Peptides against a protein of PDB entry 8BZL. Designs and how they scored, part 24

Target 1, 228 residues: chain A of PDB entry 8BZL
Amino acid sequence: SYDRAITVFSPDGHLFQVEYAQEAVKKGSTAVGVRGRDIVVLGVEKKSVAKLQDERTVRKICALDDNVCMAFAGLTADARIVINRARVECQSHRLTVEDPVTVEYITRYIASLKQRYTQSNGRRPFGISALIVGFDFDGTPRLYQTDPSGTYHAWKANAIGRGAKSVREFLEKNYTDEAIETDDLTIKLVIKALLEVVQSGGKNIELAVMRRDQSLKILNPEEIEKYV
Target 2, 242 residues: chain B of PDB entry 8BZL
Amino acid sequence: SRRYDSRTTIFSPEGRLYQVEYAMEAIGHAGTCLGILANDGVLLAAERRNIHKLLDEVFFSEKIYKLNEDMACSVAGITSDANVLTNELRLIAQRYLLQYQEPIPCEQLVTALCDIKQAYTQFGGKRPFGVSLLYIGWDKHYGFQLYQSDPSGNYGGWKATCIGNNSAAAVSMLKQDYKEGEMTLKSALALAIKVLNKTMDVSKLSAEKVEIATLTRENGKTVIRVLKQKEVEQLIKKHEEE

## One batch from the design tools (peptide; made by RFdiffusion4, then SolubleMPNN)

Design b1_p9_5_s1 (from b1_p9_5, 6 letters changed)
Fold by OpenDDE base, seed 5:
Structure b1_p9_5_s1 (fold): chain B 228 residues (1-228), chain C 242 residues (1-242), chain A 9 residues (1-9)
Amino acid sequence: as target 1 above (228 residues)
Amino acid sequence: as target 2 above (242 residues)
Amino acid sequence: DENAERLFE
């Protein structure tokens, strides 16, 4: 039954469906995450919303909980499944453990979910990568990335999607302690990084910031232009 | 590679889901469905292709389905798949009502079905649904709403949109003529007729070939009404006189 | 290609 063995090892040890899922991620618009001193920032390339489309329904950045948010690249419908399951887990954790999730915990949960879809019969991998940012209860800012394989790591800064390589190269050169010394500088760094791949300036960027003990804030275009 | 095109929905080497893309292509051959959001209501207009005189059950609408008191949808694609999905929508809405003692929010109903659609793109032994849907509704959160969903499980809110045959041309026309913030239901109906007249693969637009439903609010209640044939005829006549 | 692009964000 060919339908059961979707993700199998090749003779040379590759999981092609996982690799191809990673290629799907590269078709997504670019997302970038940066951890500052007391701030985490997510920036995404704003896909040109069709003139008659409601912008409210086009979201690449979403809250998982009050202290955690996520940006993704890849298959939008796949992302919705992951987001919903993560949100349920965040609420469940609050109920059972009586504390919010750590950013690492929820990342690990998402990663485990993705990994199961690489090993379960009759399931294809999720075609998404995610940048997960937030604050732990102790006030520590965190940034994690997870891929279709279910692998996850903590980062100072990272990018996913079609322009990720160029953005990462920029961040590798420009991410310094001085560059993230203030919240404003951190935001500026994210914008500059995205401008490496986004044409037409701040109008095509969506930016979200989370500060310690504050809710997720999505910056309006006017606020973004102040940093350009 | 053809190997990735003909089997259970899997990724191609380039990261594409060809079975989902092919399902979307199949929908392009279905009858045209339009949705238009107005300030005072929302409408669906759909091409009626199967006018069989021998149909016993006066299906008032072949392509427009009432989901609950506050929502309706139109379908483009495989009829059998559409029947399954519309039934699921009704069940989801009813279960929500029973559980929470209030109507399901419009977007939540759409997302619930979209999650099902997505599952049929990810689980082995299943094919994508060959159906796109337009949803119209009202809720206390966002008022009048129009949504579109496709076989991938992706969805979006729209001011106006089209699915099915010649949808691209229809969308282009809607972009040209849709006036944001100034659209009345009356104007929306006229626009729907205008677009259908140009996009339907028929020599002459007739009331027999068009189904129109409107969703409005009257006395704090949602009213979903399928226009009578005479009303549609009047709309067509008015368009021909302009 | 148009259909493919609609799947990704």
Scores: peptide ipSAE 0.241, ipTM 0.691, DockQ to the pose 0.783
Fold by OpenDDE base, seed 1:
Structure b1_p9_5_s1 (fold): chain B 228 residues (1-228), chain C 242 residues (1-242), chain A 9 residues (1-9)
Amino acid sequence: as target 1 above (228 residues)
Amino acid sequence: as target 2 above (242 residues)
Amino acid sequence: DENAERLFE
């Protein structure tokens, strides 16, 4: 059957393994990204951690470099591979070009990596989508999204994972210049968007904020509650 | 025989490469892209299917890519494959420029990519690219040019052609209305709108769903311009009045 | 269908 084969075209022109990988992403917890004026914000739904699990081990938001961070939805193991490759590329770029990567550059790198895994026999597609946010060297905030196919686009706001549809619908209605006029309003927008799909309020949300010329900051639950 | 359907580099008993055919089938589901050669320029017109409000406005051209100062292309097919191929085109063009200190001739760039495409149909462990391209360009050898390439690595020069959804119908319309030697860029633009209006599965053609780029020569320099939405609206309006 | 549409330009 074509669905069991290595990523090949079906008779009707579909890449089923890629489509199935996209379905795998939908099984992941929701992540949302919003670009503000001078801020980028990532929010993720926290999976219910088993009582005996160390809460520190489940990170859905990670830094790729000082100026770039990523949230993902889908297969955690696959994400680890992508993150590691991206981190290496960020460091390599610093060494060879003597500047940090642009957000677009590292997004394109990740996208190309994903695409290659859709075209090589013996490899399956990555089962992850990613939201990549950060600042270019010139101080411009950026938000990109990638999917298992290796496609990527720049966004003002977007969401991935299980609740992505509902979150996107919310963002389409509520993303305005007024809604992102301040850093605080931008953060509030992300929280409100996530609350469309997250049942247990602020305790089940993780937020990462990157401001211009500042390092990635992960908000603690108390800080999140101030915005709810 | 279904056993040949999943292998990329094996001929069927009938001599068919099914994976290449299936790649072409995939392209048939992609948005329509048109190319028209005129006496005073060449244009690409592409269907824009993914209109999302949250997309960053910086994407003025989703399907039309500038390759160098003298060439642009439009793509129909798998977006990720298209991104890889367009990047490769830019690299090939740049390497040529660095090596020879002149722009790569249009057909040579097309051929270079077609060789890559062909390799992905012949060497094991790889699937065909699910992408067809239209190329527009100018060079000192042949002037304004329009090319089409497909997943097989085949290419050809055209006066007017179409790839993607309803391409066959579009080509038929182009054959009927294209007047050799009398085609101005203005008339080509009008023809593009006419054909897109008939081939796109929309009740009414809107400027938000169409991307158009023109390539012209001004003062001995190539100018590649993506039409503004207002300009496209004017073209659509003119068509509706006719 | 939604997934397929995302694959294609």
Scores: peptide ipSAE 0.065, ipTM 0.743, DockQ to the pose 0.049
Fold by OpenDDE base, seed 2:
Structure b1_p9_5_s1 (fold): chain B 228 residues (1-228), chain C 242 residues (1-242), chain A 9 residues (1-9)
Amino acid sequence: as target 1 above (228 residues)
Amino acid sequence: as target 2 above (242 residues)
Amino acid sequence: DENAERLFE
């Protein structure tokens, strides 16, 4: 099969398809992640759910395993593929290693998957970035980010998508030990960060929290409004 | 740049997949398909464009396909692509049934096909499918369901939606007239006729130009029924009298 | 572009 190389180096050493995939991520709605002391929080800008759309099928935050969840920005269909692969790996790891994945492990897996799609002939890069949060077995909260290139890093706080720059600037100024001293303050920090780019207040925010030894909890709009 | 328009799985400098977008645009030229979820059922209504006098009067559903005992779909777009995808849906559903000895959940069938569609947007040497689908179904998990999928492999659940020609206008009308929580299948049928009457590029809506299928539950079984021409005619007549 | 927006979340 003469599948032409999609992702190739330019003469100046750029991988344009990877860079363009990063531009695709910027077309996605904003997602923010914050690591607190004993909590990880994901917040996302709600895309205006069309009237008559079932909200159940519109999720930007998903669980990968009991101890790991992910938010993404970019191509929705691409995200589904990554999520499914990650979920399978989480289950496979439990079977083969007899322990849940660490957040770093699953992040690395996702990153490796993305990287392969930048190097495989006939495949385009994934048009998504992801914020991956969770708890390791030792109870340590973790936040990682991946991008279309397959790079990944650990973060205290970060943002992806359309408003990521503004949100990151806010976080750089406001992320302090005091600001994450409590779970509620951590949640508030995420909401405030999102409000830098989200119009019309808390109604357009989806928020997920994971506490130590607890499952992912999606906050309802009323709960979010308490922090606004 | 023309360069990015001609390649099937390449991001533009702006991060766009133009071939996918163009596939979606092409669907706008296809016949209108509507889906409406009701409390007691779900329906598909589709425009029938191919009326030839020499066709056998054996009214087979041209645009509505039964996928399994619990699901049906309607297609807008390239007919050949539609045939491939509908066949694949049937195969997926059957394989699931054989493997698990129970019917595939509705959303799982939709997502399985969507993953295929997505693959055709990411793997080289293939073009996106020029097809959008509406899915109606029932399962024990969520009851009656309506889904829409597009060439990108994206999908969503809907209370009511439209694909194909004049879909935007149809969706707007549905938004105005759909009463959440109060929609009966009867009212949904009436709404479907109303919307089709306004969105189809015909001077007068006729039963010959419309296919309607309903999915209901009777005695613990899913019943998928394509309405007879006379039934559709009666619905049209009722609409004209209001 | 409406189609473009539908691709991204």
Scores: peptide ipSAE 0.361, ipTM 0.795, DockQ to the pose 0.816

Design b1_p9_5_s1 (from b1_p9_5, 6 letters changed)
Fold by OpenDDE base, seed 4:
Structure b1_p9_5_s1 (fold): chain B 228 residues (1-228), chain C 242 residues (1-242), chain A 9 residues (1-9)
Amino acid sequence: as target 1 above (228 residues)
Amino acid sequence: as target 2 above (242 residues)
Amino acid sequence: DENAERLFE
């Protein structure tokens, strides 16, 4: 059965394990990324944190560096591995090149890592997709997506996870220059997009914003409610 | 669906890792382990199932392991796997101490092991560890801490949680009775007994079937103590009187 | 499946 071979192409040219890893991503909670003019915004569906769970340990949005953030969908443990590798690379880059990574660079690094795990018979693909946002040194906002195959592309807006299709359809209809004219409008766009799939409004949404020359800011629930 | 049951590192068509899920299911049949975080300490309570009269050494702690001076863990699942992971935790902690001349932060130790667990779910020729762990600890960054990890390499921090047999019921009881901000170690111990009494498949809870360890701070030092049987008996008696 | 759901975020 070709579906059991990690690195074997099917007769029709499919890598089933990569496709199945993509299905794993769809089981993750929804994440949305939007590139504004001078802002990048990540929004994620909050899993209902168990009453007794420490919220500090539940993170779907993480910083890779001061200028780069990542949201993911899929296997949590796999994501941690990717995040750690990316963080190390970001620091290494700072040491060796004396500049922060570009968003494209770190995306390519992550993509290459993922790709290698699709080509080794001793490794399964990573069961995660990632939205990577940030600012290049020149102040250009960037949004990239990576998937289990190791492919990556730049986006104006995109979504991953369970509700990604619906959110993407919403973004395709509503992402306009007017809709991202201001930082606030960009944030509102992300919230509206997430509300297509998230029930019970702002309490179930986590938002991270990065503005030019600013650090990642995680919005508190009260701040999110102002945009709803 | 059955065809994907035999290979550890392969996604199903639905994107599931069945071997990891099955490992988690197996843990559900293991002895119950509870962890409760209090303001002045943290505790582990574990079911002792292997009371064999012919055991030469009454291991005071079959399921609770000291990792270093500031951390302990409890295990649910395959004993051999647990021994390997517990040893690895100790090694990681010691290597960190040697390298940095300070104790490893609690979450970093948990994460390091979780990365190992994750690797055993991703690399061919390996099976997932059939073990979930509860970690209790203290560090200067976050104070008293309670963590749970599973075969996937996922982990989380908790105020109170349970792994093993009847864990879902135990968690439900903990959710009902755990009072955030008001939990003392004394109240946590009482809660542990209450939950174990209801979740263990025994007619009457006895001290011989329960292991309890507490982690406290005394004079700027972490103290990990396994409760004596008499102390556990007193806790049980107190619960029966309420 | 509760176990499956725990694997994903």
Scores: peptide ipSAE 0.378, ipTM 0.814, DockQ to the pose 0.801; fails the geometry check

Design b1_p9_5_s2 (from b1_p9_5, 6 letters changed)
Fold by OpenDDE base, seed 2:
Structure b1_p9_5_s2 (fold): chain B 228 residues (1-228), chain C 242 residues (1-242), chain A 9 residues (1-9)
Amino acid sequence: as target 1 above (228 residues)
Amino acid sequence: as target 2 above (242 residues)
Amino acid sequence: DENFERLFE
């Protein structure tokens, strides 16, 4: 049995491994989430894909279930583990409870998983933050954010990754009821927010939209350009 | 010295559990939480630090958690740890209710969680929970009750106490102003505001930065109520007038 | 410092 504790308290009460994991998140590309009236939108900064790399292998936005999707910032390998476990839980929930997960439920599951890795011997924290969006069965749009510590909160809008501060500042100023009055306005808000930190306009943005009673839609570059 | 700093379940030569002490140190960085026992009720008052415009307003109480119909708690410490422990408290309480068809006695719920906390200091090579809790409750055995627990698994009943930032100063103030046997819920609320006003590192106390919950008995039923912002404003205003 | 504060409620 591995008896070495990795995440321990410092004398001044810090969990340095958790803090360092948060630093890893800050090194990740920017992701933004916005909850509209009847829409949830995720936007991410596209990383330059190596010429020989398959674009399919580098996705920062993924579906967890038909009604829930997630964007992340931080360690891609860590994200894969979390995503897979979350997907399994979503399916398990459908089988046992006979209903899809609520966005809060799956967020709490992910958060609990992350927290356990901060309190297990021989394990380090996950180096990822996540924006989790979707619709509850009652049709309510939800946005949650979770970080390496296992904390989570519900948001109207939020951002994670390297440009998160600037994006959040933009959203704090521009997120109003008027700004999210329509689906198109909500999408436009996300794009404008990302453009605060993304260079070269819409070509470097990936956008995913989920509307009430609809599946996740990833916008193509042409669709994004309409909002720029 | 470093060897003892990194081990969660090892005594130092001086007999200290450093990881537990360090966990307690972490709690000192959390927002202030107060608990006050009155003759006709119990209250929790907690500092609200996370005021963000983009937060979804659905969260009525950030730091005060209803555990069951007869108990609530407030937490100081690591948020993720707090979520785990509060969930566990709810589960324990519910399992007891299902098994015995009666609500769990307050002290028994506190003890159950404390056993879990203690286990994390002794077994498994896991770090202690970086969380202290204040519990308020009512049961038929002891009536209104206030408890405090810490990362070690230690707990105690209190007339009034404080955890989190500036807790020592708050406790000192409570000792000075708490009148045993004469404390009404109304006076307890006033005392809570008074203490928070002095211990919180804010220039001016505002209702947005304070959460208050009261636990009372009405018609043989426990009532847990989170005060509305307007009510808290009135309490603050009253304090400023004195 | 910011990260540290975010860990606590």
Scores: peptide ipSAE 0.050, ipTM 0.534, DockQ to the pose 0.044
Fold by OpenDDE base, seed 1:
Structure b1_p9_5_s2 (fold): chain B 228 residues (1-228), chain C 242 residues (1-242), chain A 9 residues (1-9)
Amino acid sequence: as target 1 above (228 residues)
Amino acid sequence: as target 2 above (242 residues)
Amino acid sequence: DENFERLFE
């Protein structure tokens, strides 16, 4: 059975372990990314944090560097590995090239890492997709998505995880130049998109905002409610 | 689909890692371990199942392990796996101390082990560790801390939590009785006994079947203490009187 | 299924 083997091609050309890893991504909570004019926004569905759990240790959005952040959907432990390696690469790049990574560069690095795990004997694919947002040195906002196969593309807006289809459909209808004309409108767009799949409004949403030449900001619940 | 149950590092068509899930299931059959964070300390309480008259009395702790001067852990699951992981924790902590001349931050030690656990779910020829751990510790960054990790390599910080047999029921009880911001170590100990009394599959809770360790700060030093049997007896007695 | 949900975020 080819689907029970390591990541190998089936007779019809499928990489089943990669496809199944993509199914793992769909089991994750929803994440959405939107590129505005001078802002990038990540929004995630908060998994119900247990009452006695420390919220500090439950994060779906993380910084890779000062100019790049990432949201993921899928296996949490897998994500940690990818995040750590990406962070190391960002720092290494600063040391060797003397400039921060471009968003495309770090995305390509992550994609390459994922791809290797689809082709290496004795390794399974990473069970995560990622939305990677940030600013290049020239101030250009960027949004990339990568999946378990190691493919990546640039997007204006996209979503991953269990509710991704509904969120994407919303974004396809509502992403216009007018909708992202201001930072606030861009944030509102992300929230509205997430509300297509997230119940109980702003309490179950985490939002990260990065503006040009500014650090990553995680919005507090009160700030989120302003846009709901 | 059971056809995907036998391989340790493959996704099912639904995107599941069954061997990891089965490892977690196995832990559910292990002895109960709980952790409670208090304002003035943190504790671990664990069920002791291996009580044999011929055991050497020098063995004071079956499930609670000191990792370094600032951290301890409790284990639920396969004993041999637990021994390997606890040894690795000690090594990681020691290496860090030697390299940086300061104790490893609690969360960093937890994540280091979790990365190892994760690797055993992703690399072929390995099976997941059949072990969950509770970590208690103190560091200068976050003070007293309680963490839980599972075979997947996931971890989280907790105010109170439980692993092993009847962990779900224990967690439910903790949610009901844990008073955020008002938990003293004394009250935490009482709560631990209360929860263990209900979750352990014993007719009567006895001190011989319970291990309790506390982690406190005294004069700028971390003190990890395993409670004596008499102390545990007193806690049980107090609970029975309420 | 509880164990399953814990693996994903």
Scores: peptide ipSAE 0.264, ipTM 0.769, DockQ to the pose 0.819
Fold by OpenDDE base, seed 4:
Structure b1_p9_5_s2 (fold): chain B 228 residues (1-228), chain C 242 residues (1-242), chain A 9 residues (1-9)
Amino acid sequence: as target 1 above (228 residues)
Amino acid sequence: as target 2 above (242 residues)
Amino acid sequence: DENFERLFE
């Protein structure tokens, strides 16, 4: 059966394991990324943290380096592997090239890693998509997406996970130069986009903001409510 | 399609990893393990099922393993898999100590093992480990800690949690009775006994069927202690009087 | 399925 082989094309040219990995991504919580003028914003659907769970260990947004952060949708354990590999590469790059990675560089690295796991018979694809945001050394804000196939593209705004379709539709309608004219408006856009799929308002949203020459800031619930 | 559940490292059409899910289901049939975080310590309580009267070796702990001076774990699932993973934890901890001349942070040890678990879900020819673990520990970064990991390689920190048989019911009880910010080790021990008494399919809880370990700090050192049977009996007696 | 949901974030 062609759908069971990890590295075999179907007669119609499909890589079913990659497609099925993409289905796994759709089971993940929704993540949104938006590139503003001088800001990048990641928002994620916060699953109700189980009572007695430590919130510190339930982060869906992580730093890859000082200038790059990532949100993901899909298999949590798979994401951790990708994140760790990316972090190592970011540090290695700093040591060898003496500059931080560009957002494109680290995205390409992650994409290449994912692609390799689609072509080896001994490996299944990663069951994750990622939104990678940050600033290049020249101060340019960037947003990239990568999926289980190892494809990647630059975006102005995008979404991944179970609510991604609805969020993307919202962003397609509402992402304008006016809507991202200020940092605050950009943040509001992300929140509004997430509210298309997240129930119970700002309490179920995690938001991370990176401004030019600033570190990643995760907003607290009170800060998020100011934008709602 | 029943055919996708037979291969260890493939996605179903719906994006599911059935072998991982089945491994998790298998753990539900294992003996109950509880972990509770307190302000002044952390504990593991585990059901002892294999009381073979003919066992010559008094295994002080069937399900609770010391990993290093600052960490211990409890296991639910396939015993052979558990032995492999606990040994690996010890090796990772020792390698870190050798390399950095300081003990490995708790979360880092958990993560290292979870990366191994994840690998066994992604590489062909490997099956998931049929084991969930509870980790207790202390480090200078976060103090007392409790973690849970599963066959997927996922993990989380907890104030209190349960794995194995009747874990869902136990977790519900913990949610009801756990008092955040007010939990002492003494109260945690009492809570552990209470939950085990209700979740173990035994008419009367006996000290022979329960293993309890505590992790505390004394004079700037971590102390891991397995409670003696007499101590457990006293805890059970106290519970029966309340 | 509780086990299924635990695999995903």
Scores: peptide ipSAE 0.316, ipTM 0.812, DockQ to the pose 0.803

Design b1_p9_5_s2 (from b1_p9_5, 6 letters changed)
Fold by OpenDDE base, seed 5:
Formats: sequence, structure tokens, C-alpha cells
Structure b1_p9_5_s2 (fold): chain B 228 residues (1-228), chain C 242 residues (1-242), chain A 9 residues (1-9)
Amino acid sequence: as target 1 above (228 residues)
Amino acid sequence: as target 2 above (242 residues)
Amino acid sequence: DENFERLFE
């Protein structure tokens, strides 16, 4: 039945379900990632949390391991599945290889997972893109992006979600060696980039910072305002 | 557009999952369920629609289900789907207890079910569950908790929320009247009655049409209690006098 | 659509 072959080629060679999944990503809130010299920074647009909603349960930035973090745009429930699978793989890698994953490795794993869901019978693509940041064992900061198709690339800076185009344009103009010379400047760059699409300033931004040999730090609103 | 709304859950050209949205729409036609978190407890209040004189068993709780000693839930949506999900919740909770010799944390139970819901939105040959749930519980990590989940597999924690018929109006009322940090279980019960009285499509609120359960802690134990009809009547009467 | 927005974070 056609219900088993969800992602098939069109006559003109398109995988419509993958393309439509990419459209789903564009409906997600904006996320931005920037690789500095000795820092990686993720920023996300905060959705207006309902007054009576617990903020603890709304997280767009998550740790995959001690050395890797991820932000996503798209379907929240889909993201949870990917995050869980990635976390398991990170732990498995530590057990079997006796070293943490490289950022590239875990990105490739996630990408492979996504790709399988574009080719397996009875599965639809994941409706998410992800920015994956972290440090390799040698201390090299890394930023990767993956999309619903299972493609992935390394970036100096990138953005995903509804405001990604505007944010990317900003980053293309403003990402220089001078702009990332210090950790603070790198953070400032991310904030400025997000402010291109986020209304009401720093109150609607969530920022996560990972420095070399340090754990993920989520900045509080007061800390963010210092950079604005 | 019609091609994407009649098949297995697939993306529309616009990136929408119409089958999930339609499942949510179906829930909007179900009876109202409320959840309110208080400082000293948490409650569920649900509309009882199936009041038939010829029912052989007086179901004390049509829409409120005990999951384990520390958690309960209420359901809005397709009854058959609800039965499947509530059973699964109980099984998950029991398996965890057997494995770890401790009760499952509230959020973890919610997440486990949400992963199942999500799967039914992604795997072929499956349709989304036409069910939203409110969860109340207590655990040693976060104390009293209230969660809401929908057919997509999304969930969130809440101080107060509503699912089912007229849920938007109910949520608006809750936002207006909920006093953060000052909410007692008693005040929460009164608020629940107030909101139900305005949101239920009935001329007069009666105890027969309302189910209320409270979750409290007594002597280091969780107590889940479904209010008796007489107790609900008293709450309604008190509201009418005010 | 409120239902649509709930699907995405």
C-alpha cells in the first residue's frame, strides 16, 4: 500500500516528504550557532511561554554529552527522539571506544538516523534541523548543522528555523576573526544575530555557552542583558 | 491539500501534520478536563458526559485514572484510545518500579508515553492517538506536578491548564484567577468549580456531571482521592452562594 | 492555528 512507501521520488526526482519536512523546520523558532576561537555559542528564540506553563519543561538547547550540545528547529516531539538516540550513542561510544564522541561523529550518527527515516518503509522524515556544537578531545571547537534529509556540514556560524535567512545574512556580513577574537565578542555576535529576528530584545533569547573543558552553561536573562 | 489529510501522517507542502492537528481538533469536542497545581496538592476536574440511568456500573471515575500510588491522569478524546494509553502508562510505571525498586519520576512517565504518541505520528500504518492527557503526581524530585500531553507527543508542565471542550476559554479564566504562590488546594477546588461552571455546556452545574480527584501528601505518603458526589455538591453550592 | 503552533518549538 502507498502508506508504506511514504518517502518516494517524484517523476522529476524530488523527495517531497523531505522537502516538506524542511518546510516544517522553517516553522520552528530560530536557532543560531557560532564557533569562536575557544568557545561555542548557541542562541535560540524563546517562544512566548504561557503564563501558567512551567519553564523547566521548555528546552530548546540540550546537552548530548559533556562535550556536545544541540539546538533544534522544527517538531519538538521529533527532536526528543533524536536527542535520546544521540545521548545513548554518546554513552555507548564512551563505553566501547573509551573516549567521548567527536562532534563530527555524533553529527554523522544523527545524520545517518535522519537519512534512514527518508528511505525506510513506513517512516516519515524527521521534521527537524539541528545545530550541534562542542569540543573534540583535542580541544577544537566545532559547529555542525544537519537537516531532515540527513545531510550535514561543518560551519563557522549558521542558523536554522523561521528567521534563519536573516540571521545567516547577518552572520555572513559580521563574522570575522576580529568579531570572535574573545569569548565575550563571540557571545555578543550571537546575540546581535538573533536580535535581527527576535522581538523585545534579550528577554526572548536563550543562550548557551560551552568553553574548552567546561560544561554547558545556560546564561540567565541578566547575563544576556549585559551583552546587549 | 486534501491528499495530505486523508493518509498516514505525512507532511503537507507547508510542513504541517494534518492528521495530528485533526486529532487535536477531535479532542476539542471532548469533555472538559482541568488541572490545577496548589502548594499543598494538585487536582483534576473533569466533565462527566455519559450519565445513563441504564449503566450497570456506577463508574466512580469515567475520565480520571489512577496510574500508580503517586500519579493519576485525566483524558480528553477517544475513549478507546484513552484506554490503551492509560494501560500503557500503568505498565510503564510498573516496569520501572520492578527494575529500580522506586516509583518512576512523574516527568519520566509522561515522557515515555509521549515517545509512544510521537511514534504513532511518524511510523506508517499508524494514526495519531486522538487523546490529550492531564497528569497529576508527586515525586521526591519536584514535589507536586501537573503535566499536559497531546497527540503529537509534546508535553509541558503547568500550574493550571485545561483540555477538551472550551479549553481556550478555561485557560483564559485560569490565567486571570490563578494566584501564584498563594494557591491552596481549597482555593484550587473553588477555582475548578468556577471555571467548569462557565465552560461546561450545561445550564446548571451538577455534581453528577463533574469528577474531581485530589492528590495530596499525608504522613509521607501520596493520597489520591476521588471526591464523593456530596463533596462536589458542597463545592458547587458554595460557589453559587458567592 | 493554535494546534499547528503547538507542534513546533
Scores: peptide ipSAE 0.192, ipTM 0.679, DockQ to the pose 0.852; fails the geometry check

